# Ledger of designs, part 49: peptides against a protein of PDB entry 5JXT

Target 1, 319 residues: chain A of PDB entry 5JXT
Amino acid sequence: SLLPKKEINVYIGMSEMQVKWYQKILEKDIDAVNGAGGKRESKTRLLNIVMQLRKCCNHPYLFEGAEPGPPYTTDEHLIYNAGKMVVLDKLLKRIQKQGSRVLIFSQMSRLLDILEDYCVFRGYKYCRIDGSTAHEDRIAAIDEYNKPGSDKFIFLLTTRAGGLGINLTTADIVILYDSDWNPQADLQAMDRAHRIGQTKQVVVYRFVTDNAIEEKVLERAAQKLRLDQLVIQQGRAQVAAKAAANKDELLSMIQHGAEKVFQTKGAFGTMAEKGSQLDDDDIDAILQAGETRTKELNARYEKLGIDDLQKFTSESAYE

## One batch from the design tools (peptide; aimed at target 1 E67 T73 I114)

Design b2_p20_7_s3 (made by RFdiffusion4, then SolubleMPNN; from b2_p20_7, 8 letters changed)
Fold by OpenDDE base, seed 5:
Structure b2_p20_7_s3 (fold): chain B 319 residues (1-319), chain A 20 residues (1-20)
Amino acid sequence: as target 1 above (319 residues)
Amino acid sequence: SFPAPAYLERPEPPDPPPEL
């Protein structure tokens, strides 16, 4: 029988470079961030800020002129300048030693480009599929990954391209490098490994930048998922329509952690304490803390009714 | 000259609008 998938949110501090870029993004649009525009603030402007903050949480090299150079070189700076890359680099070593194979999903094809350079730099053999990959090339990449005795360790996928019905049951680990606004897209991505033909325990690691917008993206996705489940269970199809973030919700998401980011000199949390020198015990501590916070998050939303889930509960930011 | 990372040679696709 297929074992239930284990999902763990992995809460990761920003690197010093990410904190500096996160500050610059907020400062550039400080009037919008402070809500000084009131009713005049464009939803499009807020969505652009959200997108830039999500890029920062993924990797600072998604910004023009962020990478150190010229000369441009692939080196350890590709890892230590992004908290998610520091954790990924340690986690992949563990996964490989266990004889596991891994799917890595992102919303951003440009992040997959960084992950390709990382794979080459570490000597990891990989396959890639994104939205631009031709149908024939997708089939070839899937077949190359799934073939008996394949030396391909990693499959890099955009969540949307990887969601399209493909079978990747030859992988047992899934890393969601970022989250979709639609939790169903992430579930569909997980179900590429977690389906008929899987023989191992599927483990899903969801990377979440701590004290940043990604916590609110995760909370909103968890809220939406619970609402969708309750709507299906109660037959109340009309309830699903409130899913689009309003201006006040987007503003609250942008403001989340912003004060702490402005007050912080250097990196956050374990990235401040250890940086790129995370050991196996530090990774175990991050995973254990993530497992605890994941249980708490799920337990919070499981107790809420439809009417509570339709209210954007901003209150969780101050407890 | 060190080759530029492969990700720098790829044109930045326009940010897909967040599907809200």
Scores: peptide ipSAE 0.023, ipTM 0.597, DockQ to the pose 0.366
OpenDDE base, seeds 1, 2, 3, 4: peptide ipSAE 0.017, 0.016, 0.017, 0.017; ipTM 0.401, 0.574, 0.523, 0.441

Design b2_p20_7_s4 (made by RFdiffusion4, then SolubleMPNN; from b2_p20_7, 10 letters changed)
Fold by OpenDDE base, seed 2:
Structure b2_p20_7_s4 (fold): chain B 319 residues (1-319), chain A 20 residues (1-20)
Amino acid sequence: as target 1 above (319 residues)
Amino acid sequence: SFPPPRYLFRPEPPDPPPEL
């Protein structure tokens, strides 16, 4: 029988470089961030800010002129300049030692480009599929990954390209490097490993930048998922579960953690204490804290009814 | 010597439209 998947949110602090870039993004549009633009601020402007903040949470090198150089080198700076890369680098070493194989999903094909350079730098053998990958090359990559005795450790996928009904049950670990706004896209990605033919316990690690916009993306995705479940269970076709974030929701998401980010001069959260010097005990502590916070998050939304889940409860960023 | 970072030479794919 297929074992239930384990899902763990991994809460990760920003590197010093990410904090500096996150501040710059907020400062560039400070009037919009403060809500000073009033009724005239377009939803489009707020969506652009959200996208830049999500890029920053993934990797600062997604911005032009962020990479140190010339000379441009693939080196340890690719890892220590992004909190998610520091945790990923330690976690992949553990996963490999356990004889596991891993799917890494992102919304951003440019992040997969950084992850390719990282894989080459660490000597990890990988496959890649994104939205631009030709159909034949997708088949070839899947077959190369799934073949008996495959030396491919990592499969890099965009979440949507990985959603295309493929079977990757030869992997037992799933890393969601970022989250989709639609929780069903992430579930479909997990179901590539968590499917008939899987013999191992599937573990899903969802990376979430702590005290940043990604916490609110996660909360909103969890809220939508619970609402969708209740709607299905009650037989109510409520179109409301698919409602796009309104302007005030987007503004609240942008404002979340912004004050703490502006007050921070160095790295943030888990990256402030040890930075790139995380050991195996630090990873265990991060995973245990993440498991606790994941249970708390799920328990919060399990208590809410449909009417409560339809209201975006912004816990005020000012409490 | 590691090759130069590939992402520096790849064209920026259009940002996926936020499905919000």
Scores: peptide ipSAE 0.138, ipTM 0.725, DockQ to the pose 0.397
OpenDDE base, seeds 1, 3, 4, 5: peptide ipSAE 0.038, 0.016, 0.010, 0.022; ipTM 0.464, 0.520, 0.437, 0.544

Design b2_p20_8 (made by RFdiffusion4)
Pose (drawn by RFdiffusion4):
Structure b2_p20_8 (pose): chain A 317 residues (1-241, 244-319), chain P 20 residues (1-20)
Amino acid sequence: SLLPKKEINVYIGMSEMQVKWYQKILEKDIDAVNGAGGKRESKTRLLNIVMQLRKCCNHPYLFEGAEPGPPYTTDEHLIYNAGKMVVLDKLLKRIQKQGSRVLIFSQMSRLLDILEDYCVFRGYKYCRIDGSTAHEDRIAAIDEYNKPGSDKFIFLLTTRAGGLGINLTTADIVILYDSDWNPQADLQAMDRAHRIGQTKQVVVYRFVTDNAIEEKVLERAAQKLRLDQLVIQQGRAQVAAAANKDELLSMIQHGAEKVFQTKGAFGTMAEKGSQLDDDDIDAILQAGETRTKELNARYEKLGIDDLQKFTSESAYE
Amino acid sequence: SEEYEKQREERREALEKERE
């Protein structure tokens, strides 16, 4: 029995420093922010703003010249200058206290570099797979974290790095520091720990910058994830739109017994006998329209799970 | 990129000196 994973959006604010940088990003190209300029502009200008705001929502130290002036030290400012780091510090502290281990995913490798400095600062044992990591390296990194009684606690990965089918069930908590544009990428990262061999409840925390660009980024991915489900669930429809033996058999046998029973004429003919007054015609049209409504209202309301014929139906016996 | 890496090296050296 594999427990369904708990996925939680943790909505996070921004530090005072992030606001300064967030405002500068928006100011340096305020024209494109207000939707100015021609409609012919290429997508490049706006996408550059998206990248900067994404970096800003992650950590201000991703911008050069942002860390407090030289010389550079690795201290508490690494935590309190990014809202996500403040939430993560207490979250990681609570995670270790309850005997849990955690996989931390990110889109940017420069952010895992910042998380490396944090792990050393707090004394956390950790592993990293980067996507810019050799094959033999990440094999050892997987094994080191999966070793029984492992020294490690945190596993730093990029959402794409490892490839398909790698197993990290020796962890039961997943933290998505930032989200991906395509939902299947984040969903695959969660299934690094949420797969066969996982014994404990998998909990996934997704850091989202509330009232900023990442909240809006999240809604779109949630929509695209909902669209994918509808396509997959309806993937049976085109194969259904020939005729089975039973389908052909049912068409022929339908009402055959009543035909054999009949010596004279059938229904509409036996009761009225090839002569029809106005009243008889009106009853035929009223009974037909009623049947027509009930038939259409029954089928136009159905779903794929009702129309889909099982392959076992072809096993006529 | 070179500047970011140089800053990381300086941070690491500073943290080692403080621990000593």

Design b2_p20_8_s1 (made by RFdiffusion4, then SolubleMPNN; from b2_p20_8, 11 letters changed)
Fold by OpenDDE base, seed 5:
Structure b2_p20_8_s1 (fold): chain B 319 residues (1-319), chain A 20 residues (1-20)
Amino acid sequence: as target 1 above (319 residues)
Amino acid sequence: DEEFERIREEKRKALAERKA
């Protein structure tokens, strides 16, 4: 029988470089961040800020002029300048030692470019599929990954490419490096490993930048998922979860953690304490804290009815 | 985008030279 998947949100502090770039993004549009733009603030401008903040949470080298150089070199700075990479680098060593194989999903093809360079740097054998991958190359990559005795440890995927009904049950670990606004896209991605033919316990690690916009992306996704589940369960087809965030929701998401980011000199949390020097005990502590916070998050939404979940999407706009 | 790809290619060359 297929074992139920275990999902753990992994809450990760920003590196010093991420904090600096996060501050710079907020400062560039400070009037919009403070809500001073009022009715004149375009939803497009807020969506752009959200996209830049999410890029920062993923990796600062997604910005022009962020990468150190010239000369430009792939080195340890690729890892320590992004909190998610520090955790990923330690976690992948553990996963490999356990004899597991891993799917890594992102919304950003440019992040997959960084992860590809990281794989080459660390000597991890990988496959890659994104939205630009030709159909034939996609089949070849899947077959190369799934073949008996495949030496491919990592599969790098965009979440959209992962949605294409492919079978990747030869992997037992899923890393969601970032989250989709639609939790169903992430479910469809993880269900590539958690499917008929899987023989292992599937574990899903969802990376979430702590004290940043990604916590609100996660909360909104969790709320939407619960609402979608209750609507299906109760047959209430008319409860359309608002597919797109409104301006006030976007503003609230942008403001989340902004004050603390402006007050911070250096990195956040475990990244401030240990940086790239995370050991196995530090990873265990991060995973345990993540498991606790995941249970708390789920328990918060499990207690809410449809009406409460609908109000919560509205009340977070009035506070 | 062009700068990102240029930097990426420079890094790939440098990494290949370091591994040779």
Scores: peptide ipSAE 0.540, ipTM 0.929, DockQ to the pose 0.566
OpenDDE base, seeds 1, 2, 3, 4: peptide ipSAE 0.535, 0.509, 0.507, 0.537; ipTM 0.928, 0.916, 0.920, 0.927; seed 4 fails the geometry check

Design b2_p20_8_s2 (made by RFdiffusion4, then SolubleMPNN; from b2_p20_8, 12 letters changed)
Fold by OpenDDE base, seed 4:
Structure b2_p20_8_s2 (fold): chain B 319 residues (1-319), chain A 20 residues (1-20)
Amino acid sequence: as target 1 above (319 residues)
Amino acid sequence: DARFEEIRRQRREARRKALE
């Protein structure tokens, strides 16, 4: 029988470089961040800020002029300049030692480019699929990964390209490096490993930048998922899940953690204390804290009815 | 194999060239 998947949100502090770039993004559009644009502020401008903040949470090298050089090198700076990479680097060593195989999903093909450079730098054998991958190359990558005795440890996928009905049950670990706005896209990605033919316990690690916009992206996705489940259960097909965030929701998401980011000198949390020198105990602590916060997040939304879940109030996060 | 290495090289160069 297929074992239930274990899902853990992994809350990760920003590196010093991420904090600096996050501050810079907010400062560039400070009037919009402060809500000074009022009704005249375009939804497009807010969506652009959200996109830049999400890029920063993934890796600062997604911005022009962020990668150190010339000379441009592939080195430890690729890891220590992004909190998610520091955690990923330690987690992958553990996963490999356990004899597991891993799918890594992202929304951003440019992040997969960084992850390819990382895989080569660490000597991890990998496959890759994104939205630009030709159909034949996609089949070849899947077959190469799934073949008996495959030496491919990592599969790098964009969430949507990896969601297209493929079987990857030869992996037992799923890392969501970032989250989709649609929680169903992430579920479809998980279901590439968590399906008929899986023989192992599937574990899903969802990376979430702590004290940043990604917490609100996650909360919104969890809220939508619960709403969709309740609508299906109650037969209330007419509750169109509000597909797009309104301006006020986007503004509240942008403002989340912004004050603390402006006050922060250096990195956040474990990244401030240990930087790239995380040990196995630090990883265990991060995973344990993540498991606790995941249970708390789920418990918060499980208690809410349809009417409460339709009211996205920023205040319901603190009560 | 060589094709994928060349594609990876081009992606890395494109990322770095946007920095010049």
Scores: peptide ipSAE 0.446, ipTM 0.881, DockQ to the pose 0.046
OpenDDE base, seeds 1, 2, 3, 5: peptide ipSAE 0.440, 0.416, 0.426, 0.440; ipTM 0.883, 0.875, 0.880, 0.881

Design b2_p20_8_s3 (made by RFdiffusion4, then SolubleMPNN; from b2_p20_8, 10 letters changed)
Fold by OpenDDE base, seed 4:
Structure b2_p20_8_s3 (fold): chain B 319 residues (1-319), chain A 20 residues (1-20)
Amino acid sequence: as target 1 above (319 residues)
Amino acid sequence: SEAFERRRAEKREALRRRLE
C-alpha cells in the first residue's frame, strides 16, 4: 500500500544579501508598501512588488547587480547568498547519503538555471524540465531519470511543467523550493512521486522564507486548500474560492515582516548565527521547528468553517 | 534578460575551465 506522504514546511531565514535586496524592493515602492496610494494604487503595482519579493526569497541573483563580478563565477557565494541554498546544500548531502532521490520544484525557470549551475558545481547529476522544454526532450529526461540504475540524483522541474501527469515514483523526496499561489499545483507536483508504484515513504520539504512574503503565500495557500476541501465535502459547489488576492490582501502580504526586515542588519535566524556553516544538528533543529510550525499551521485552519475561511484575516503586521 | 544569460554563459565557461 502507498504510505501517506510526510509534509514539512522548512522555515528559512534570509541571508544578508537577501535582507539588503528585500529592503531595496520595499524602499523603491515605499508609498505603495505604506498604503499611501489608497484606491489609486494599481493592483498591478502590488502584484509586481509581490513578485520581486518572491524572487528575493528564492535567490538575490535573480536581480541585475546582485551577483558578485565581473568576472562572474559559480562558487560558494551562490550558496551562502541565499538562505534556501544553504539549507538545500546540506539537505541534499543528507538525502544522497540516505540513498534517496529528489525532485526539486520551483515556479521560476530562472531559479532552475541557478539550481542547474549549482548541480554542476557540486557534481550532482540531474535532469531538468521547464515550460520551454520540448515534448520529446521532456520524455527523454523522464526516461533517463526513471531508468533502472539511473545515476541522476536530482530532477529539476517547474511546478506546472512537472504537474502534467508524469510518473516520477523513482524519487522519494520532494523539495518545493517555492510555493504556487494555487495549492493544487503543489499537490499535483507532490503526486509525481506520491503515486501508485512508489515503494518508499515520500517526504515533502516546502521551503518558506521566514518573516517574509512567502509565509503569507503559504498561509493563503493553506486557507484556500482547506476551503476547497470543505466546499467539496459540503457539496457547496457555488463557493468559487476567489482565486485572485484583492488589493488589501496583497498589501497585507507585502507588509508582513517588512518592519523587522528594515530593522535587521545582516542575516535572519540561523543564517545570522551560522551562515553557510550549518551542521547536521542545525539542519535537524530547522526540520524539527518546521514540523512543529507545520502542525500549528494545519491546526489553525482545520478549526475554521467555510465562512471563516472566506474571510481573509489580515493579522496586522503590528500585532 | 540578455544580461542574465551572458553572466550564466561566463560562469559556465569559467566552471568548465576549473573542472578541466
Scores: peptide ipSAE 0.486, ipTM 0.915, DockQ to the pose 0.589
OpenDDE base, seeds 1, 2, 3, 5: peptide ipSAE 0.468, 0.467, 0.476, 0.470; ipTM 0.912, 0.912, 0.914, 0.913; seed 3 fails the geometry check

Design b2_p20_8_s4 (made by RFdiffusion4, then SolubleMPNN; from b2_p20_8, 11 letters changed)
Fold by OpenDDE base, seed 3:
Structure b2_p20_8_s4 (fold): chain B 319 residues (1-319), chain A 20 residues (1-20)
Amino acid sequence: as target 1 above (319 residues)
Amino acid sequence: DEAFAARREERRRALAERLE
């Protein structure tokens, strides 16, 4: 029988460069961040801020003027300037030693470009599929990855491209480098490995930048997923329709952790203490803390009814 | 978009030259 998947949110501190760019994004639109625009503030402006903050959480090199250079070089700075890359780098080494194979999903094709360059830099053999990949090339990449004795360790996918019903049960580890606004897209990505034909315990690592907008993206996704489940169970089809965040929700998401980010000099958490020098014990501590916080998050939303889940509860912003 | 691609290409070239 297929074992239940193990899902762990991996909470990751920002690098010093990420903190700097996160501050810069907030400062550029400080009036919008402070809600000073009131009713005149456009939803589009807030969505743009959200997208820039999410890019920062993924990698600062997604911004012009963040990458060191010219000349532009591939070196350890590609890893240590992004908290998610530091954790990914250590985690992939462990995954490989365990004889596992890994799917890495992102919403951002440009992040897959960085991950591809990282794979070359580390000597990891990989396959890639995104939205621009031709149908024939998708089939070829899947077949190359799934073939018996494949030397391809990593499969890089955009979450949407991975959602296309493909079978990747030759991988047992899934990394969600970022989250979709639609939790069903992430589930569909996980179901590429967690499917009939899987022989191993599937483990899903969801990367979440700590003290940043991504925590609120995750909370909203968890809330929506629970709401969708309850609506299906209760036969109340009409409730699921309010998928898009309102202005106040977006503003609350942008404001989450912003004060602490402005006060921070250097990196956050384990990234400040260890930077790129994470050892196996540091990774185990991050994973254990993540497993605890994942259980707490799930338990919070499991207790809520439909009426509670329809309200965006900002309550967790005041602790 | 073009600026990102240009930096990436320069970085990839530099890596290739280093690995040869």
Scores: peptide ipSAE 0.588, ipTM 0.946, DockQ to the pose 0.571
OpenDDE base, seeds 1, 2, 4, 5: peptide ipSAE 0.571, 0.574, 0.574, 0.578; ipTM 0.942, 0.944, 0.943, 0.944; seeds 2, 5 fail the geometry check

## One batch from the design tools (peptide; aimed at target 1 I114)

Design b2_p21_1 (made by RFdiffusion4)
Pose (drawn by RFdiffusion4):
Parts: structure tokens; sequence; C-alpha cells
Structure b2_p21_1 (pose): chain A 317 residues (1-241, 244-319), chain P 21 residues (1-21)
């Protein structure tokens, strides 16, 4: 029995420093922010703003010249200058206290570099797979974290790095520092720990910058995730739109017994006998329209799970 | 080229931070 994973959006604010940088990004190209300029502009200008705001929502030290002036030290400012780091610090502390281990995913390798300095600062044992990591390296990295009684606690990965089918069930908590544009990528990262061999409840925490660009980014991915479900669930429809033996058999046998019973004429003919007054015609049209409504209202409401014919139906016996 | 220089500067800053500690 594999427990369904718990996925929680953790909505996070921004530090005072992030606001300064967030405002500068928006100011430096305020024209494009207010939707100015021609409609002919290429997508490049706006997408550059998206990248900067994404970096800003992650950590201000991703911008050069942002860390406090030289010389540079790795201290508490690494934590309190990014809202996500403040939430993560207490979250990671609580995670270790309850005997849990955690996989931390990110879109940006420069952020895992910042998380490296954090892990060393707090004394956390950790592993990293980067996507810029050789094959033999990440095999060892997987084994080191999966070793029984492993010294490690945190596993730092990029959402894409490892490839398909790698197993990290020796962890039961997943933290998505930032989200991906395609929902399958984040969903695959969660299934590094949420797969066969996982014994504990998998909990996934997704850091989202509330009232900023990442909240809006999330809604779109949630929509695209919903669209994918509808396509996959309806993937049976085109194969259904020939005729089975039973379908052909049912068409022929339908009402055949009543035909054999009949010596004279059938229904509409036996009761009225090829002569029809106005009242008889009106009853035929009223009974037909009623049947027509009930038939259409029944089938136009159905779903794929009702129309789908099982392959076992072809096993006529 | 500019991106490579930014990566080098980022790595140098991390090394200096480690030395200061």
Amino acid sequence: SLLPKKEINVYIGMSEMQVKWYQKILEKDIDAVNGAGGKRESKTRLLNIVMQLRKCCNHPYLFEGAEPGPPYTTDEHLIYNAGKMVVLDKLLKRIQKQGSRVLIFSQMSRLLDILEDYCVFRGYKYCRIDGSTAHEDRIAAIDEYNKPGSDKFIFLLTTRAGGLGINLTTADIVILYDSDWNPQADLQAMDRAHRIGQTKQVVVYRFVTDNAIEEKVLERAAQKLRLDQLVIQQGRAQVAAAANKDELLSMIQHGAEKVFQTKGAFGTMAEKGSQLDDDDIDAILQAGETRTKELNARYEKLGIDDLQKFTSESAYE
Amino acid sequence: EEEEEEEEKFEERREEARENN
C-alpha cells in the first residue's frame, strides 16, 4: 500500500532587500511592464523580466553586487535576505527533529550553490545532483543517500537532473524551492521519493512567492496540469469513434422475438391498420418527441467511462 | 562571454567567502 502524497503550497513573502531588487527590475523596463510599445515586439523582452523576477523570488544573491559589500562572508544574512530561506531554515530544522529526510529541488543551479553554502553553514550533510553532473558521479550520489544508516540529510537536485526512474525512497519529504513551467517536471521530482519502496507518507512542500510573479506562474501550471488530465482521461475516445460481433448481433436480435410472435402486422400497423386519422398521427409525433428527448438527454450527458467498450466484450461466449 | 565572466565572478566570491570564514 503506497500512501498518496501530501502536496502543500507554502505561500511566502519577500524580504526588504528583495523588494528593492524587485522594484528595480520592474523599473528598469517599466514600459514593457505597463504593456507599452508595439504588439509586434518579440517575446524576448518580457521573458527577460520573467527570468529576473524568478531569480529575485528565489534569492537576491543571484544578482551580482547584491550580497553585502566586500569582503564577503557566509553568515545569517544568507538566510534572512530571502523569504524562502527563512521559511526553509525552520522547516529543515523541524524536518530533522522528526527523523525525516528531504529532497530539495530547484530550477537554477546557482540557487543550489547558495543552498550548498547554507548546508555547510548549518553543518548539514548533503548530496547534490546538478544535471551538469557526470553519470558515475550521480550513481554514487544516489547510493550515498540511499545507503542504510546514511550520514546525509539533505539532497539538492535540479528538477530535471537525474533522469527517469532514479530512486530516492530513503527520503519522505520533498521541498520544491521554485516551480517548473510544465507540471510533469515537478510531478516527476516528487516521484523520486514517492514510488514503490517508500514506506512513509511523502509530503511535498512547494515554495510560492505570494502576491508576486510565482503565484501567477503557479496558476498557469495548475491549469496546464488539469488540461493534461482531461486529454489522458479522454484518450480512449478516438479509438471508439467498426462493429463488434456482439454489436452486430445485438442489432439483428433486437426485437426479433417479438417479430416471430407476430402473425399480422407490427405495433403501429396492428393497432391502426394502415389508415390513420389526425389523432393517430398526433399521438405518433408526441410519443416520438418524448422518446427523442429522453434518449438525447441520456447520452449527451454521458462520459468516456460509460461509452468505452472493454476489450473483454469481444470475448463472446 | 559575459555569462562566463559572471560565472567566474560568482565562483570567486564564494571562494573568498570561504577563506574569510

Design b2_p21_1_s1 (made by RFdiffusion4, then SolubleMPNN; from b2_p21_1 with E4R K9R E11R E12R E15K)
Fold by OpenDDE base, seed 4:
Structure b2_p21_1_s1 (fold): chain B 319 residues (1-319), chain A 21 residues (1-21)
Amino acid sequence: as target 1 above (319 residues)
Amino acid sequence: EEEREEEERFRRRRKEARENN
């Protein structure tokens, strides 16, 4: 029988470079961030800020002028300048040593380009699929990854491209490098490894930049997922879960952690203390803390009814 | 158009970084 998947949110501090770029994004649109734009501030402007903050949480090299150079090089700086890469680099070594194989999902094809350069730099053999991958090339990549005795350790996928009916049960680890606004897209990605034919315990690591926009993206996704589950269970198909965040929700999400980011000199959390020098004990501590926070997050939404889940509780921003 | 130009500049940086490996 298929074992239940384990899902662990991995809360990761920003690198010093990420903090700097996160500050720069907020400062560029400070009037919008402070809500000073009033009724005239467009929802589009707030969505653009959210997108830039999410890019920063993924990797600062997604911005022009963040990467060292010219000349541009692939080196250790590709890792230590992004908190998620530091954790990924240590986690992949552990996963490989365990004889596991890993799917890495992102919303951003440009992040997969960085992850390809990382795979080459570390000597990890990989496959890739994104939204631009031709159907034939997609089949070939899947077959190459799934073949008996495949030397391909990593599969890099965009979440939506990986969601399309693919069987990847030859992997037992799933890393969600970022989250979709639709939690169903992430579930569909996980279900590529967690399907009939899987023989191992599937473990899903969801990377979440701590004290940043991604924490609120995660909370909103968890709320929506619980609401969708309850609506299905109660047969109340007419409860159109308001799929799009309103303007005030977007503003609250942008403001989350912004003050602490402005006060921070250098990196956040374990990234400030250890940087790229995380050991196995540091990774275990991050995973254990993540497991605890994941249980707490789930328990918060499991107790809520449909009527409570339809209310955006902004109140958790003032405690 | 600006987003396409940013994407092209990004691809150039990644290409150069790969060539310098």
Scores: peptide ipSAE 0.612, ipTM 0.953, DockQ to the pose 0.499
OpenDDE base, seeds 1, 2, 3, 5: peptide ipSAE 0.609, 0.595, 0.595, 0.611; ipTM 0.952, 0.950, 0.949, 0.953

Design b2_p21_1_s2 (made by RFdiffusion4, then SolubleMPNN; from b2_p21_1, 7 letters changed)
Fold by OpenDDE base, seed 4:
Structure b2_p21_1_s2 (fold): chain B 319 residues (1-319), chain A 21 residues (1-21)
Amino acid sequence: as target 1 above (319 residues)
Amino acid sequence: MEEERLEEEFRKRREEARKNN
């Protein structure tokens, strides 16, 4: 029988470079961040800020002028300048030693370009699929990854491209490097490994930048998923979960952690203490803390009814 | 236009970095 998947949110501090760029993004649109635009503030402007903050949480090299150079190089700086890369680099070494194989999902094809350069730099053999990959090349990449005795350790996928019904049960680890606004897209990604034909315990690591916009993206996705489940269970097909965030919700998401980011000199959390020098004990501590916070997050939304889940209460972060 | 420029400049940085490996 297929074992239930284990899901762990991995809460990761920003690097010093990420903090600087996160501050810069907020400062550029500070009037919008402070809500000074009122009714005149464009929802599109707030959505753009959210997208820039999410890019920063993924990797600062997604911005012009963040990457060291010219000359541009692939070196250790590709790792230590992004908290998620530092954790990924240590986690992949552990996963490989365990004889596991890994799917890495992102919303951002440009992040997959960084992850390709990382794979080459570390000598990890990989496959890639994104939204631009031709159908024939997708089949070839899947077949190359799934073949008996495949030396391909990593499969890099955009979440949407990976959602297309493909079977990747030859992997047992799933890393969601970022989250989709639609929790169903992430579930569809997990279901590439967690499917009939899987022989191992599937473990899903969801990377979440701590004290940043991504916590609110995760909370919103968890709320929506619980609402969708309750609507299905109650047969109330008409409760279309508000598909798009309103302006006030977007503003609240942008403001989350902003003050702490402005007060921070250097990196956040474990990234401030150890930087790129995480050991196995640090990874175990991060995973254990993540498992605890994941249980707490799930327990918070499991207790809520449909009426409570329809109210996006920003206030419940302070209790 | 601007997003396309940023994408092209990103691609160039990655291509240069790959050559300097």
Scores: peptide ipSAE 0.600, ipTM 0.952, DockQ to the pose 0.522
OpenDDE base, seeds 1, 2, 3, 5: peptide ipSAE 0.590, 0.584, 0.594, 0.600; ipTM 0.950, 0.949, 0.950, 0.952

